# Peptides against a protein of PDB entry 6FRK, part 206

Target 1, 411 residues: chain A of PDB entry 6FRK
Amino acid sequence: NEEVLNAMLKEVCTALLEADVNIKLVKQLRENVKSAIDLEEMASGLNKRKMIQHAVFKELVKLVDPGVKAWTPTKGKQNVIMFVGLQGSGKTTTCSKLAYYYQRKGWKTCLICADTFRAGAFDQLKQNATKARIPFYGSYTEMDPVIIASEGVEKFKNENFEIIIVDTSGRHKQEDSLFEEMLQVANAIQPDNIVYVMDASIGQACEAQAKAFKDKVDVASVIVTKLDGHAKGGGALSAVAATKSPIIFIGTGEHIDDFEPFKTQPFISKLLGMGDIEGLIDKVNELKLDDNEALIEKLKHGQFTLRDMYEQFQNIMKMGPFSQILGMIPGFGTDFMSKGNEQESMARLKKLMTIMDSMNDQELDSTDGAKVFSKQPGRIQRVARGSGVSTRDVQELLTQYTKFAQMVKKM

## One batch from the design tools (peptide; made by RFdiffusion4, then SolubleMPNN)

Design b2_p22_4_s3 (from b2_p22_4, 12 letters changed)
Fold by OpenDDE base, seed 4:
Structure b2_p22_4_s3 (fold): chain B 411 residues (1-411), chain A 22 residues (1-22)
Amino acid sequence: as target 1 above (411 residues)
Amino acid sequence: EELEKLKELRELYLKLQEILNE
């Protein structure tokens, strides 16, 4: 029994290390799991694998719980949120995502760019903020981030903003000067929350980096980014352990909507490759896929129109990256699509929808849309001209539709 | 019922993925 336990724990430990969980945490987890498993209860014929998985799951849940309550903004007050993190962590993008999240919840939200180190940092923030219609502040001429942060915070406090997000410089090579700058900014603006943004893809480096930030600034929250990629998010455990701060949000893609509140159970389930059925149900419910009962019923009857395909493409676009959806389904790994393939697939999907936007109701609602176009080739030319694409692109869409409709008829 | 809807959704997304990867 002990040999079997040790073998199974070795497999789990290997999988956790491959998921970028820090070796110290994996060792601690292994000992905690061993202490939590009653070997006598394992002798009674319980599924040893399920028991070990449950023990591992419980210990991972403890590792993402820092034992401190997450900071939450107070409604009707000015809440200053300072972002800290390395260059390339997705910090600037995450500032915009958080601002957009609060704006969609009805908070008066703004952004401040106090990154004077990167050429074009302010342009990037301005571009993101303008696209999201979020008020922003920054300078092209002021080089002191303390001045920019202080002036921006004062301005937006005077304008009665409720959420004031301050983006700071991320540096890779000059850690001491970065930390001094962050401390000066923090002292000047006195933030209500300091958010450490961590890239999940940095793997085993997460602990050392998160610790370096916590040792210099009072990090109170963590946001983990790039969980749409090959990163299984094991580095998040290292960040929580090092910062003793809760994960409040996760960044799940490149879109401004690819941002969600952190949920412990779904995250650990995904980390273990168990899927996130609850999060998938929540996403399905948020999509109002109740209108899909009529679609599912049509699909069961082997009816599938170009409109039905268009509606499915809309649903997919609302759900975000396919890797996330698939990663929520048990037995589908996060590696099912490379990041490059997702963006290309989404761009392709959007192109297909743009072609269908040039179709008429007779074409969209036909039970045999491909036959409607084959009988009257002039329709292909009209749609191609209307959507600004080639006749070949329309034919490719119709070929894809035909393949899909054939697959639906076989269901 | 929710599990059946999820299975149907899974199959739909897999088929769509196949089409988008072709």
Scores: peptide ipSAE 0.025, ipTM 0.533, DockQ to the pose 0.106; fails the geometry check
Fold by OpenDDE base, seed 5:
Structure b2_p22_4_s3 (fold): chain B 411 residues (1-411), chain A 22 residues (1-22)
Amino acid sequence: as target 1 above (411 residues)
Amino acid sequence: EELEKLKELRELYLKLQEILNE
């Protein structure tokens, strides 16, 4: 019995290390699981594998819980949220995602760019904020982040904003100058919450980075980014352990909607390769995919139009990255989608939709859309000109549509 | 039933993505 337990724990420990869980945490988990498993209960005929999985799951849940209540904004007050993190962590993108999240919840939200170090930081923030219709502040001429942050916070307090998000300078390396600048900004604006943004894809380096930030600034919340692709999320455990601060949100891709409140149980289930059935059900219910009954019925009848394809592309874009949806289903690891850059796939979908936006209802609703275009080549030229694309791009879309329609007819 | 609908939708999207990546 003990040999079987040790063998199974070795497999679990290997899988956790391959999921970027810190080696110290894996060792501690192994000891805690051994202490929590009653070997006498194992003799009573319970599936030893299920008992070990349950014990591992419980210990991972404890590792994600810092025992500290997450900060929440107060309605009707000005809540200042300062973001800190390394360059490339997704910090600036995450500021916009958080602002958009609160705006959609009916909060009066704004963004401040206090990143004076990175060329084009303010332009990037402005672009993201404008797309989301979020008010923003920053400067092209002021080089002191303390001045920009202070002026921006004062402005938005006077305008009765409820959520004031301040993006700060990231550095490529942990430099003392970065931490000094962060402290100066924090002292000037006196934030209600300091959010550390961490890239999950840095693997075993997550602990050391998170600790370096916590040792210098009063990090109260963590946001983990890049949980869409190859990152199995084990670095998130290291961030919680090092910062002793709760994960409040996760970034699950590049879209502004690829941002969700952190849920412990689904996250641990996904980390163990068990999937997130609850989060999948919630996400499907949020998308009102019940309206796809009409589509499923059309597909069962072998009917597929360019409009039906357009609606499917809209649904894929609303669902967010397909890799995430796959990763929520048990037995489908993130590795199944490893061949394509998700950003490239989404850009390709958007391009195809832009081409279809220049099509007319007769073209979109035809059961043989490719034949409509083949019979009247002038339609291809019209659509190409309307979309600002080549006639070749329109022909490639029609070729793809034909492949889809043939596949639907074989289903 | 919801899980079966989800599996069917997933199979559809997988097949759609395979063709988009060709």
Scores: peptide ipSAE 0.024, ipTM 0.482, DockQ to the pose 0.122
Fold by OpenDDE base, seed 2:
Structure b2_p22_4_s3 (fold): chain B 411 residues (1-411), chain A 22 residues (1-22)
Amino acid sequence: as target 1 above (411 residues)
Amino acid sequence: EELEKLKELRELYLKLQEILNE
């Protein structure tokens, strides 16, 4: 029994180290799991793998919990949020994502660029803010980030903004001067929250970097970026341990909406390769995919219409990136869909839906839509003209529908 | 039951994706 436990713990520890979990945390986890597992209960025929996995899960949940309540903005107040982090961490893009998140929640949100060190920092922030229709402040002439931050915060306080996000200069590994600058900015604006932005791809260096920021500025929150497929989330545990601060959000991609509130259970489940069943259930419930019972029932009866295909395409488009959905289901890695293929697939879906928008109810609701078009070729020409596509594009859609309907009949 | 529905939905989407990538 102890040999089996040690073998399974070795596999889990290897997987966690491969997931960029800090070696000290993995050692501590191994000791905590060994102390929590009753070897006598393992003898009683319980699934030893499930018990160890549950014990590992429970200890990982503790490692991601700093024991400190996350700061939350107060409605009707002026909440100043200062961002700190390394250059290339995704700090500037994350400022825009957070601003957009609060704006979509009905908060009066703005952005301040206090990055005077990086050439084009203000232009980048301005571009992102303008695309999202977020008010912004910065200077092309002022070189003191303290002045820019102070003036911007004062301006937006006077304009009754509720969320005031301040982006700062990203530190290079060797420059202590940038920590003094961050401290001066923090002292001048007195932020309600200091957010450390960490790149998940930095791996084992996450602890030392997060600690270096926490030792200089009062980091109260962590945002982890680049959790899109390739970056293993293990660095997040190191950031929490070093900062003693909760992860509040994660960045899951390059788009402004590739940003979500941090959930402990889904994150640990994904880290263990268990998938995110809870997040998948939540996402399915948010999509009101319960209307798919009628579809699944039709599919079970071998009935599949062009309308049923259209509704499925709508559901796919509402679910967002397929890679995210597939990555939520156990046994499908985040690498199942490259981001490039996903945008092309979504564009293809949208094109197909646009063709179907030019179809009539008789065509959409036919149990054999392809046969309706084959019997009356004039329908293809009508749909092609209505959707602004070639007759070939309509024929390709009907071919895809026929292939899909055949696959459904085999389910 | 929800998990089985999700598996069925997944298989459906995978098949859709295969067809869209052809």
Scores: peptide ipSAE 0.023, ipTM 0.426, DockQ to the pose 0.132; fails the geometry check
Fold by OpenDDE base, seed 3:
Structure b2_p22_4_s3 (fold): chain B 411 residues (1-411), chain A 22 residues (1-22)
Amino acid sequence: as target 1 above (411 residues)
Amino acid sequence: EELEKLKELRELYLKLQEILNE
């Protein structure tokens, strides 16, 4: 029994190391699992594999729980949230994602760019903020991040903003000058929360990086980014262990909506390759996919209209990055969609939908939409003019629709 | 390639609905 336990624990430890879990944490987990498993219960004929999996899952849940309640903003108060992290961690993008998250929840939210070190930092923040219609502050001329942060915080406090997010300078490495600047900014603005942003893709370096930030600034929250890529998220455990601070959100892609509250159970399930069935159910429920029973019945009968295609594109657009949803299903690897291809695909879908918005009900509801257009070429010219596209773009849409309708008929 | 992705999306969507109706 002990030999079988040791063999199974070796496999789990190998898988956790391949998931970028820190070697020290894996060793600790192994000893904790050994101590938690009653060998007598293993003798009773219970599924030894399920017992070990449950014990491993329970110990991973403990590693993600710092024993500290996450900071939450207070409604009707001015909440100052300072972001810290290395360059390339996704910090600036995450500031915009968090601002957009709170704005969508009905919080009066703003952004401050106190990154004076990186050329174009303010332009990047301004671009993201403008796209999301989030108020922003920064300077093209002021080089002191303390002045910019202080002025921006004061301005937005006076304007009764509830969420004031401050983006700070990042460096390529842990440098004393970075930490001193962060301390000066923190002392000047007195943030209610300091958020450390960590890139999950840095693997075994997560512990050392997270510790270096926690040793210099009062990190109270962690956000983990780039969980849409090859990063299995094991570095998140290292960040929690080093900072003793909860993960509050995760970044799951490049889009501003690719941002979600951290959930322990789904995250550990995904880390173990069990998928995120709960997040999948939540996402499906958010989509109101039950309203599509009539569409599924039509699809089962090999009927597929341009309207049915439009509704599917709306569903895809609501789902967000498809790689995230696939990565929630057990056995579907995150590798199925390269990151750059999703935004382009979404832009293409939106263009196709804009063309279909210029179609009439007869065109949209025809079981042979392409034939309706082929019989009356004047319809193509009308739709092209109505949507501001070329007749070629409409023909390409109809060609795509025809290919889809043929695939649906084969299913 | 985009068509194959959308086929997979549909299969996924159908499986999701099956799971939700269970």
Scores: peptide ipSAE 0.011, ipTM 0.337, DockQ to the pose 0.022

Design b2_p22_4_s4 (from b2_p22_4, 14 letters changed)
Fold by OpenDDE base, seed 2:
Formats: sequence, C-alpha cells, structure tokens
Structure b2_p22_4_s4 (fold): chain B 411 residues (1-411), chain A 22 residues (1-22)
Amino acid sequence: as target 1 above (411 residues)
Amino acid sequence: ELLELLKKLRELYLKLMKILNE
C-alpha cells in the first residue's frame, strides 16, 4: 500500500513539476498528502487512485488560498487600482480587460497610462481603450509617471469614476529603480488595490519574480495571464505563495473578453488534468440544455425550423468561447478550435440571427422555411430590407438552413 | 464552416449530455 501511494505521489509530483509548480510547493504538497492519507482507509478497498487524487486536490486548493480575502471595489466609491508587473507579462492588455469587465457590469471605469519608459505604451493603451469605448488618460510629453498618475487619478475622481485603473512601467529585470518608481506612484495616488500581473509561461521563475515585487510594493491581488494553450498554470501557485495575495482574475487569451474571475476548484481540476466538470455542468445548466430534449425530439421527428436553428445559435452564443467549453472537457485541449476562427464564426452566427430577427413567426415556425421563401420571393426582399442585408445574404441563410435541415433529417 | 461548427457543437452537446447522465 505504501509503495502504491509513493508511486502515485511520484507521478502526481512529476505532473505538477511539468505544470510549472514550484519544487518547494510540490515537496510540501507531497508531505501534506502523505500525512492526510489514512493508510488504513486505503486497505479497505476504496479506490486508492480517487482517494489520492482527492487528497492532492484538497492540498492544492490550500496552496491557492492565501488566507486573505480578496479586495473588491465598492459601488458608488472611487476605487483606484494600480497595476504592477514585468514587461511582457500582459499587464497593459490586462488593464484593458479588467476595465472592460467592470464596464460590462455597469461600473464607470477608466484607464490611466503611467508607463513613460516604453515607447508607444500610451498609444497601445489608447488603442485598446478606444476599441472598448473606455475613457483613458496619459501624456506624450510628461516623463514623470508620478505626475501622470496623480493628474489622471485626480481628473477621473473629479469626474466621479468608480474604477480608476493605473498601468505602470514594466521592466525586463528586477531593477531597484523600477521598484522605487512604483513606490513613488503608489504613494502619490494611494491605490485601494495593487495588482501584480504575472505571466504563467515563465514557469519556475514565477516565485522569484512575485517575491521581488511583494518585497518592494504592497501587492494585494494577483492576475495570472497566458493561461491559454501550453501554459499549465502551476506558476499561479508560486505567485500566491510568494505574494500571500489572492488570484482575482485570469487571462485566457488575446481577446478583451478572454478574462474571467479566478475560481479555485476549476483551476485545480484543470491543473490535475481532470477538466472542469463542475464549470461544465454549471455552463450546461445555464444553457438550459434540457430544452434540447424538445429539440432532440423535434430532430428525431425530422422537424427542424428556422426558429429551432435560431435557438441553437442563441445557445452557441450563450456558451461563449467554444474553446473554453472544450477546455472544460477532460481530454479536449484548448487547441481544438483556434480562437480566431471562433470569433469569426460567432460574428457569422450573429449576422444570421440578425437576418432571422426580421422574419415573421410563419417563416420561423415553418417545417420547410426555405419553401415558404421560394413560393413567395417578396419575403426575401422584406427580410433583406428589415435586417439591412442583401437578398443574397438571405438566400445564403436559407441555403445554410436547408443544408442543416437535411443533415438533421439524416441524424 | 458553420455546418462543421454546428456538427462539432452537436457532438459536444451529445458528449456533455452523456457525461451528465453518467
């Protein structure tokens, strides 16, 4: 029994090290798991693998819990959030993602570029902010980040902004001058939260980097970026251990909505290669896929309407990034759908839905929608005018519907 | 491409429903 335990723990420890979990944390985990496993319960015929996995899971959950409550912004107050992190960590992109996240929740949000070191930093922030329709501040002429940050914070406080995000300079190395600059900015603007942004792909360097920031600046929150594709996320454990600060969000790609609140259970489940079954169940339940019984029943009877297609498109749109959903299924890699093809596919679906929004109930609920339009071509012209598209776009939709309905009838 | 996406989604839904019923 002890040999089996040691063999399984060796495999788990190897997998965690390959996932960029810090070697000290892996050693501590191994000791904690060994102390938590009752060898007598292992003898009683319980699934030894499941028991060890549960013990490992429980100890990993403790490693991502710093025992400190995450800071949350107060509604109707001015909340100043300062971002710190190395160059290439995704800090500037993450500022825009966080701003967009709060804006979508109905917070009056703005961005300040206090990065005077990097050429084009303000242009990059301005471009991202403008695309998201987020108000921004910065300077092309002021070289002191303290002045820019102070002026920007004062401006947006006077304009009653609720979320004021300050992006700072990133350096490639831990330079004392960078930390002094960050401390001067922090002292000037008095942030309610300091967010350390860490790239998950830097592996074992995560601990040393996170510690160097925490030793110089009062980091209160962590955001982990590049948790897409090959980034195994083990560096997140190192960041929490070094900063003693909670992970509040994760960046899951390049798009502005590739950003989500950190959830401990799904993250650890994914780190162990178990997938996110709970998040998948929650997502499936949110989709009301039980309404697919009625669809499956209609499909079994070979009935497929334009409304049934519209409802399917709504379900797809509600699912969000399909790559994320596939990444919740055990054994499906995030690479199964390229994100670019997904966004284009979603834009196509939304265009098709907009065309169908101009259809009437007789057209939508017909078991042969294409035949309704073929019998009365004036319907195509009406729908085209109503949706602001060409008659060709409506004909292409009807052609796609016909192909889909034929495929459904063969299933 | 849309039909392939819908096919993949249906296969996903069927797999999800199977996982939920297991």
Scores: peptide ipSAE 0.013, ipTM 0.399, DockQ to the pose 0.021
Fold by OpenDDE base, seed 1:
Order: C-alpha cells, then sequence, then structure tokens
Structure b2_p22_4_s4 (fold): chain B 411 residues (1-411), chain A 22 residues (1-22)
C-alpha cells in the first residue's frame, strides 16, 4: 500500500511541477497528503485513486488560501487601488480590465496613469480607457509619478469616483529605484488596496518575484495574468505563499472581458485537469447559448446555409478562446488547441465572415449557396470586390461551406 | 442539456476547424 501511495504521489508531484508549482510547495503538499491519508482506510477497498485525488485537492485548496480575507471596495466610498508589478506582467491591461469589471457592476470607476518611465504608457492607457468608456487621468508633461498620482486621485475624489485605479511604472528588473518610486506613490495617495500583478508564464520565478514585491510594498491582493489555456496555474500558489495575500482576479486572455474573479475550487479543479463545470455553466449562461438550439434543430434537418455558417462563426467568436471552454470540460486538457492555432483560426474565421458580409440574403439563405454562385459566376466577382479579397478566396470559402454542409447532412 | 449542447457545439467546432485547416 505504501509503495502504491508513493508511486501515485510521485505522478501527482510530477504533474504539479510540470504545472509550475514551486518545488517547496510540492514537497510540503506531499508530506501533508501522506499525513492526511490513512493507509488502513486505503486497505478497506476504497478507491485509492479518488482518496489521493481528494487529499491532493484539499491540500491545494489550502495552499491558495492565505487565511486572509480579500479586500473589497466599499460602495458609496472612494476606494483607491494601486497596481504594482513588473513590466510585461500585464499590469496596465489588468488595470483596464479591473476598471471595466467594476464599471459593468455599476461602480463609478476611473483610471490614473502614473507610469512616466515607459514611453507611450499614457497613450496605451488612454486607448484602453476610451475604448471601454472609462474616465482617465495622466500627463504628457509631468514626469513625477507622485504628482500625477496625487493630482489624479484628488481630482477623482472631488468628482465622487468610487473606484480609483492607479497604474504605476513597471521595470524589467527588480530595481531599488522602482520600489522607492512605488513607496513614494503609495505614501502620497494612501491606497486602500495594493494589487500585485503577476504573469503566470514565468513559472518557477513567481515565488522570488512575489516575495521581492511583498518585502518592499504592502501587497494586499494578487492578480494572476496570462492564465490562458496554456498557462500553468502553479505560479499562483507560489504568489499566495510568498505574498500571503489572496488572489482576487485572474486574467484569462487579451480581451477586456478575459477577466474573472478568482474562485479557489474551480481553479484547483482546472489545475488538476478535473475541469471547471461551474465556470463552464457560468460561461455558457453568459453566452446565451440557448439560442443555438434553433441552429442545432436546423442542422438536424440537414439544412445548412451560408448564414447558418456565419452565425456559427459568430458564436465561436463570442465564446472567446474555445481552448479555455474545452479546458473546462473534464478529460479535455488545456493543450487541446495551441494558442497559435486558435488565433490563426479566429483570424481565418474573421476573414471568412468579412467575405460573407459582402453576400446578399439570397446567397446567404440558400440551402445550396455554392450552387447559387456556380450558376452565376458574376456573384463571386462581386463578393470578392466587396470584401477586398481574391475570387479564389471566395471560391475557397464556398468549397469549405460545401464540405461543411455535406458533413452536416451526414449527421 | 447544457453539457450536451456544449458537446454538440464542440463537435461542430472541431469539424469546422478540421475543414479550415485542410
Amino acid sequence: as target 1 above (411 residues)
Amino acid sequence: ELLELLKKLRELYLKLMKILNE
């Protein structure tokens, strides 16, 4: 029994290390799991695998729980949230995502750019904020981040903003000058929450980075970025262990909506490849996929139009990273689609949709769209000109449609 | 029902992706 336990724990430990879980945490988890498993209960014919999985799950849940309640903004008050993190962590993008999240929840939210070090930081923030209709503050001329942060916070306090997000300068290295600047900004604005933004893709470096920030600034919250379907979640455990601060949100992609509140149970379930059924249900409900029942019913009748194909492409695009949705289904690894292949596939879908945007209702609603075009070749030339593509691209679309329609008829 | 719908959509997506990559 002990040999079987040790073998199974070795496999789990290997998988956790492959998921960028820190070696010290994996060792601690192994010891805790061994202490939590009664070997006598394992002898009684209980599913040894399920017991070990449950024990591992329970210990991972403890590792992502710092035992500290996450800070939450108070409604009707001014809440100053300062962001800190390395350059390339996704900090600036995450500021916009968090602002947009609170705005969608009916909070009066604004953004301040106190990054004077990076050329174009304010333009990037302004672009993101304008696109999301979020009020913003910054300067093209002021070089002191303390002045910008102080003036911006004062301005938005006077305008009765509830959520005031301050983006600070990131550096490539742990420079003492960066930490001094962060402390000066923090002292000037007196933030209600300091959020450390961490890139999950840095793997084993997560602990050292998170510790370096916590040792210099009073990090109270963590946001983990780049948790797209390929990002190994193990760095999140390292961040919690090092900062002793809760993960409050995760970034799951590049879109402003690719941002969600951190849920411990779904996250650990996903990390273990058990899927996230709750997150899947939530995501499906957000997508209003019930409207696809009418489409499935049409498909069952072997009717498939170019419009039906267009609507399917729209649905796929609305689903966002389909790899993430697949990764929420138990037994589907996150690696089912490479990120590169997904972006390329989305670009292909968007190109095909752009071609179809130049089609008329007669072409789109025909049960044999390819035959409509074959009977009148001038339609291909019209669509090609309207969409700015070659006649070959339109013919390739029609060929793909025909292949798909034939596949639907065989279903 | 929702899981079944997702499975169907997934199968459709996989079929579509296969066609797009051919």
Scores: peptide ipSAE 0.025, ipTM 0.459, DockQ to the pose 0.118; fails the geometry check
Fold by OpenDDE base, seed 3:
Structure b2_p22_4_s4 (fold): chain B 411 residues (1-411), chain A 22 residues (1-22)
Amino acid sequence: as target 1 above (411 residues)
Amino acid sequence: ELLELLKKLRELYLKLMKILNE
């Protein structure tokens, strides 16, 4: 029994190391699991594999729980959230994602760019903020991040903003000058929450990086980015251990919507390769896919309209990157789709939807939409003019629709 | 490529709906 336990623990430890879990945490977990398993209970014919898996899962849950309640913003108050992290961590993108998340939840949200070190930081933030219709502040001329942060926070406090997000400078390495600048900004603006942004793809370096930030500034929250890549997220455990701060959100892609509240159970399940069935169910429920019974029934009868295609594109867009959804299914790895192809596909879907927004109900609800347009070519020209596209783009949409409708009829 | 993706998404969607309705 002890040999079987040791062999299974070795397999789990190897898998955790391959998931970028810190070697010290893996050793500690091994000893904790070994101490938590009663060998007599293992002898009683219980599924030894399930017992070990449950013990491992329980110890991983403890490693993700710092024992500290996550900070949450107070409604009707001015909540200042300062972001800290290295360059390339996804910090600036994550500021925009968090701002957009709170804006979609009905919070009066704004962004401040206090990154004076990186050329084009303010332009990047401004571009992201403008796309999301989020108010922003920054300077092209002021070089002191303390002045920019202070002026921006004061401005947005006076305008009664509820969520004030401050993006700071990030460097490629831990430098004392960066940490001093972050401390000066933190002292000037007195943030309600300091968020450390960590790239999950840095693997074993997560612990040392997270510790260096926590030793200099009062990190109260962690956001882990790039969990849609090859990173299995084991570095997140290292960040929690080093900062003693909860993970509040995860970044799961490059899109502004590729951002979700951290959930312990789904995250550990995904880390162990068990999939995220709960997150899949939640995501399916968020899509209100039950309202699509009528669509499923039409599809069974081989009926497929341009409106049905539009609704499917809306559902795909609401789901987000398909790789994330596949990565929630047990046995489907995240490697099935390259990130670049998904964003291009989403942009194509949005373009196609914009063309369909210029169609009338007769065109959208026809069981043979392509034939409606072929019989009256003037409809193609009307739709092309209405959507600001070429007649060729409309014909390409109708060709795609025809191929899709033919596929539906064969199912 | 987009059509193959949409096909897979639909097959996945139909399977998920079946699982949720069971």
Scores: peptide ipSAE 0.013, ipTM 0.409, DockQ to the pose 0.023
Fold by OpenDDE base, seed 4:
Structure b2_p22_4_s4 (fold): chain B 411 residues (1-411), chain A 22 residues (1-22)
Amino acid sequence: as target 1 above (411 residues)
Amino acid sequence: ELLELLKKLRELYLKLMKILNE
């Protein structure tokens, strides 16, 4: 029995190390699981695999719990949230995601760009904020992040903003000068919460990085980014252990809505490769997939229009990266689609939709859209001009539609 | 029902991606 337990624990420990869980945490987990499993209960013929999996799950849940209640903003108050983290961690994007999350919940939210180190930081924040209709502050000329942060916080306090998010400079290395700047900004604005943003893709470096930030700045919350990548999220455990701070949100993609509150159970389930059935159900329910039954019924009748194709492209785009959806299904690995091919495919879908936006209802609703264009070639030229593409691009779209309609008729 | 729907969506997506990459 002990040999079987040790063999199964070795497999789990290997899988956790491959998931970027820190070796010290894996060792501690192994010891805790061994102490929690009664060897006598394992002798009784119960599914040993399920018992070990449950014990591992329970101990992983404890590792993501810092024993500290997460800070939450107070309604009707001015809540200043300072973001800290390395360059490339997704900090600036995460500021916009958090602002958008609170705005969608009816909070009066704003963004401040106090990143003076990176050229174009303010332009990037401004672009993201403008797309999301979030008020923003920053400077093209002021080089002192303390001045920008102080002026921005004062402005938005005077305008009765409830959520004031301050993005700070990120550097590539843990430099003392970065930590001094962060401390000066923190002292000037007196944030209610300091959020450390960590890239999950840095793997085993997560502990050392998170510790270096916590040793210099009073990190109270963690956000983990790039969990849509090859990163299995094991670095999140290292961040909690090092910062002793709760994970409050996770970034699950490149879109502004690829951002969710941290849920312990789904996260650990995904980390163990059990899938995220709850997140999948939530995501599927958000898609209003009732419209897909109507499509499936149309497809059964062999009717497929350019509009039906457009609606399918919209549904695929609303689902987000299909790799993420597949990664939520138990037994499908995150690596099922290479991210590079998926982004290119999504850009191509968006281009095709832009061409179809220049089509009229007669063209879109025809059961033989390709024949409508073949009978009147002037339609191709109109659509090409309207969408800013070549006549060849429109012909390629119609060829793809014809191939798709033929394939759908065979389903 | 959800699993069947996801399978159908997967098949549709894979077919679309194949057509788009041809």
Scores: peptide ipSAE 0.019, ipTM 0.511, DockQ to the pose 0.109

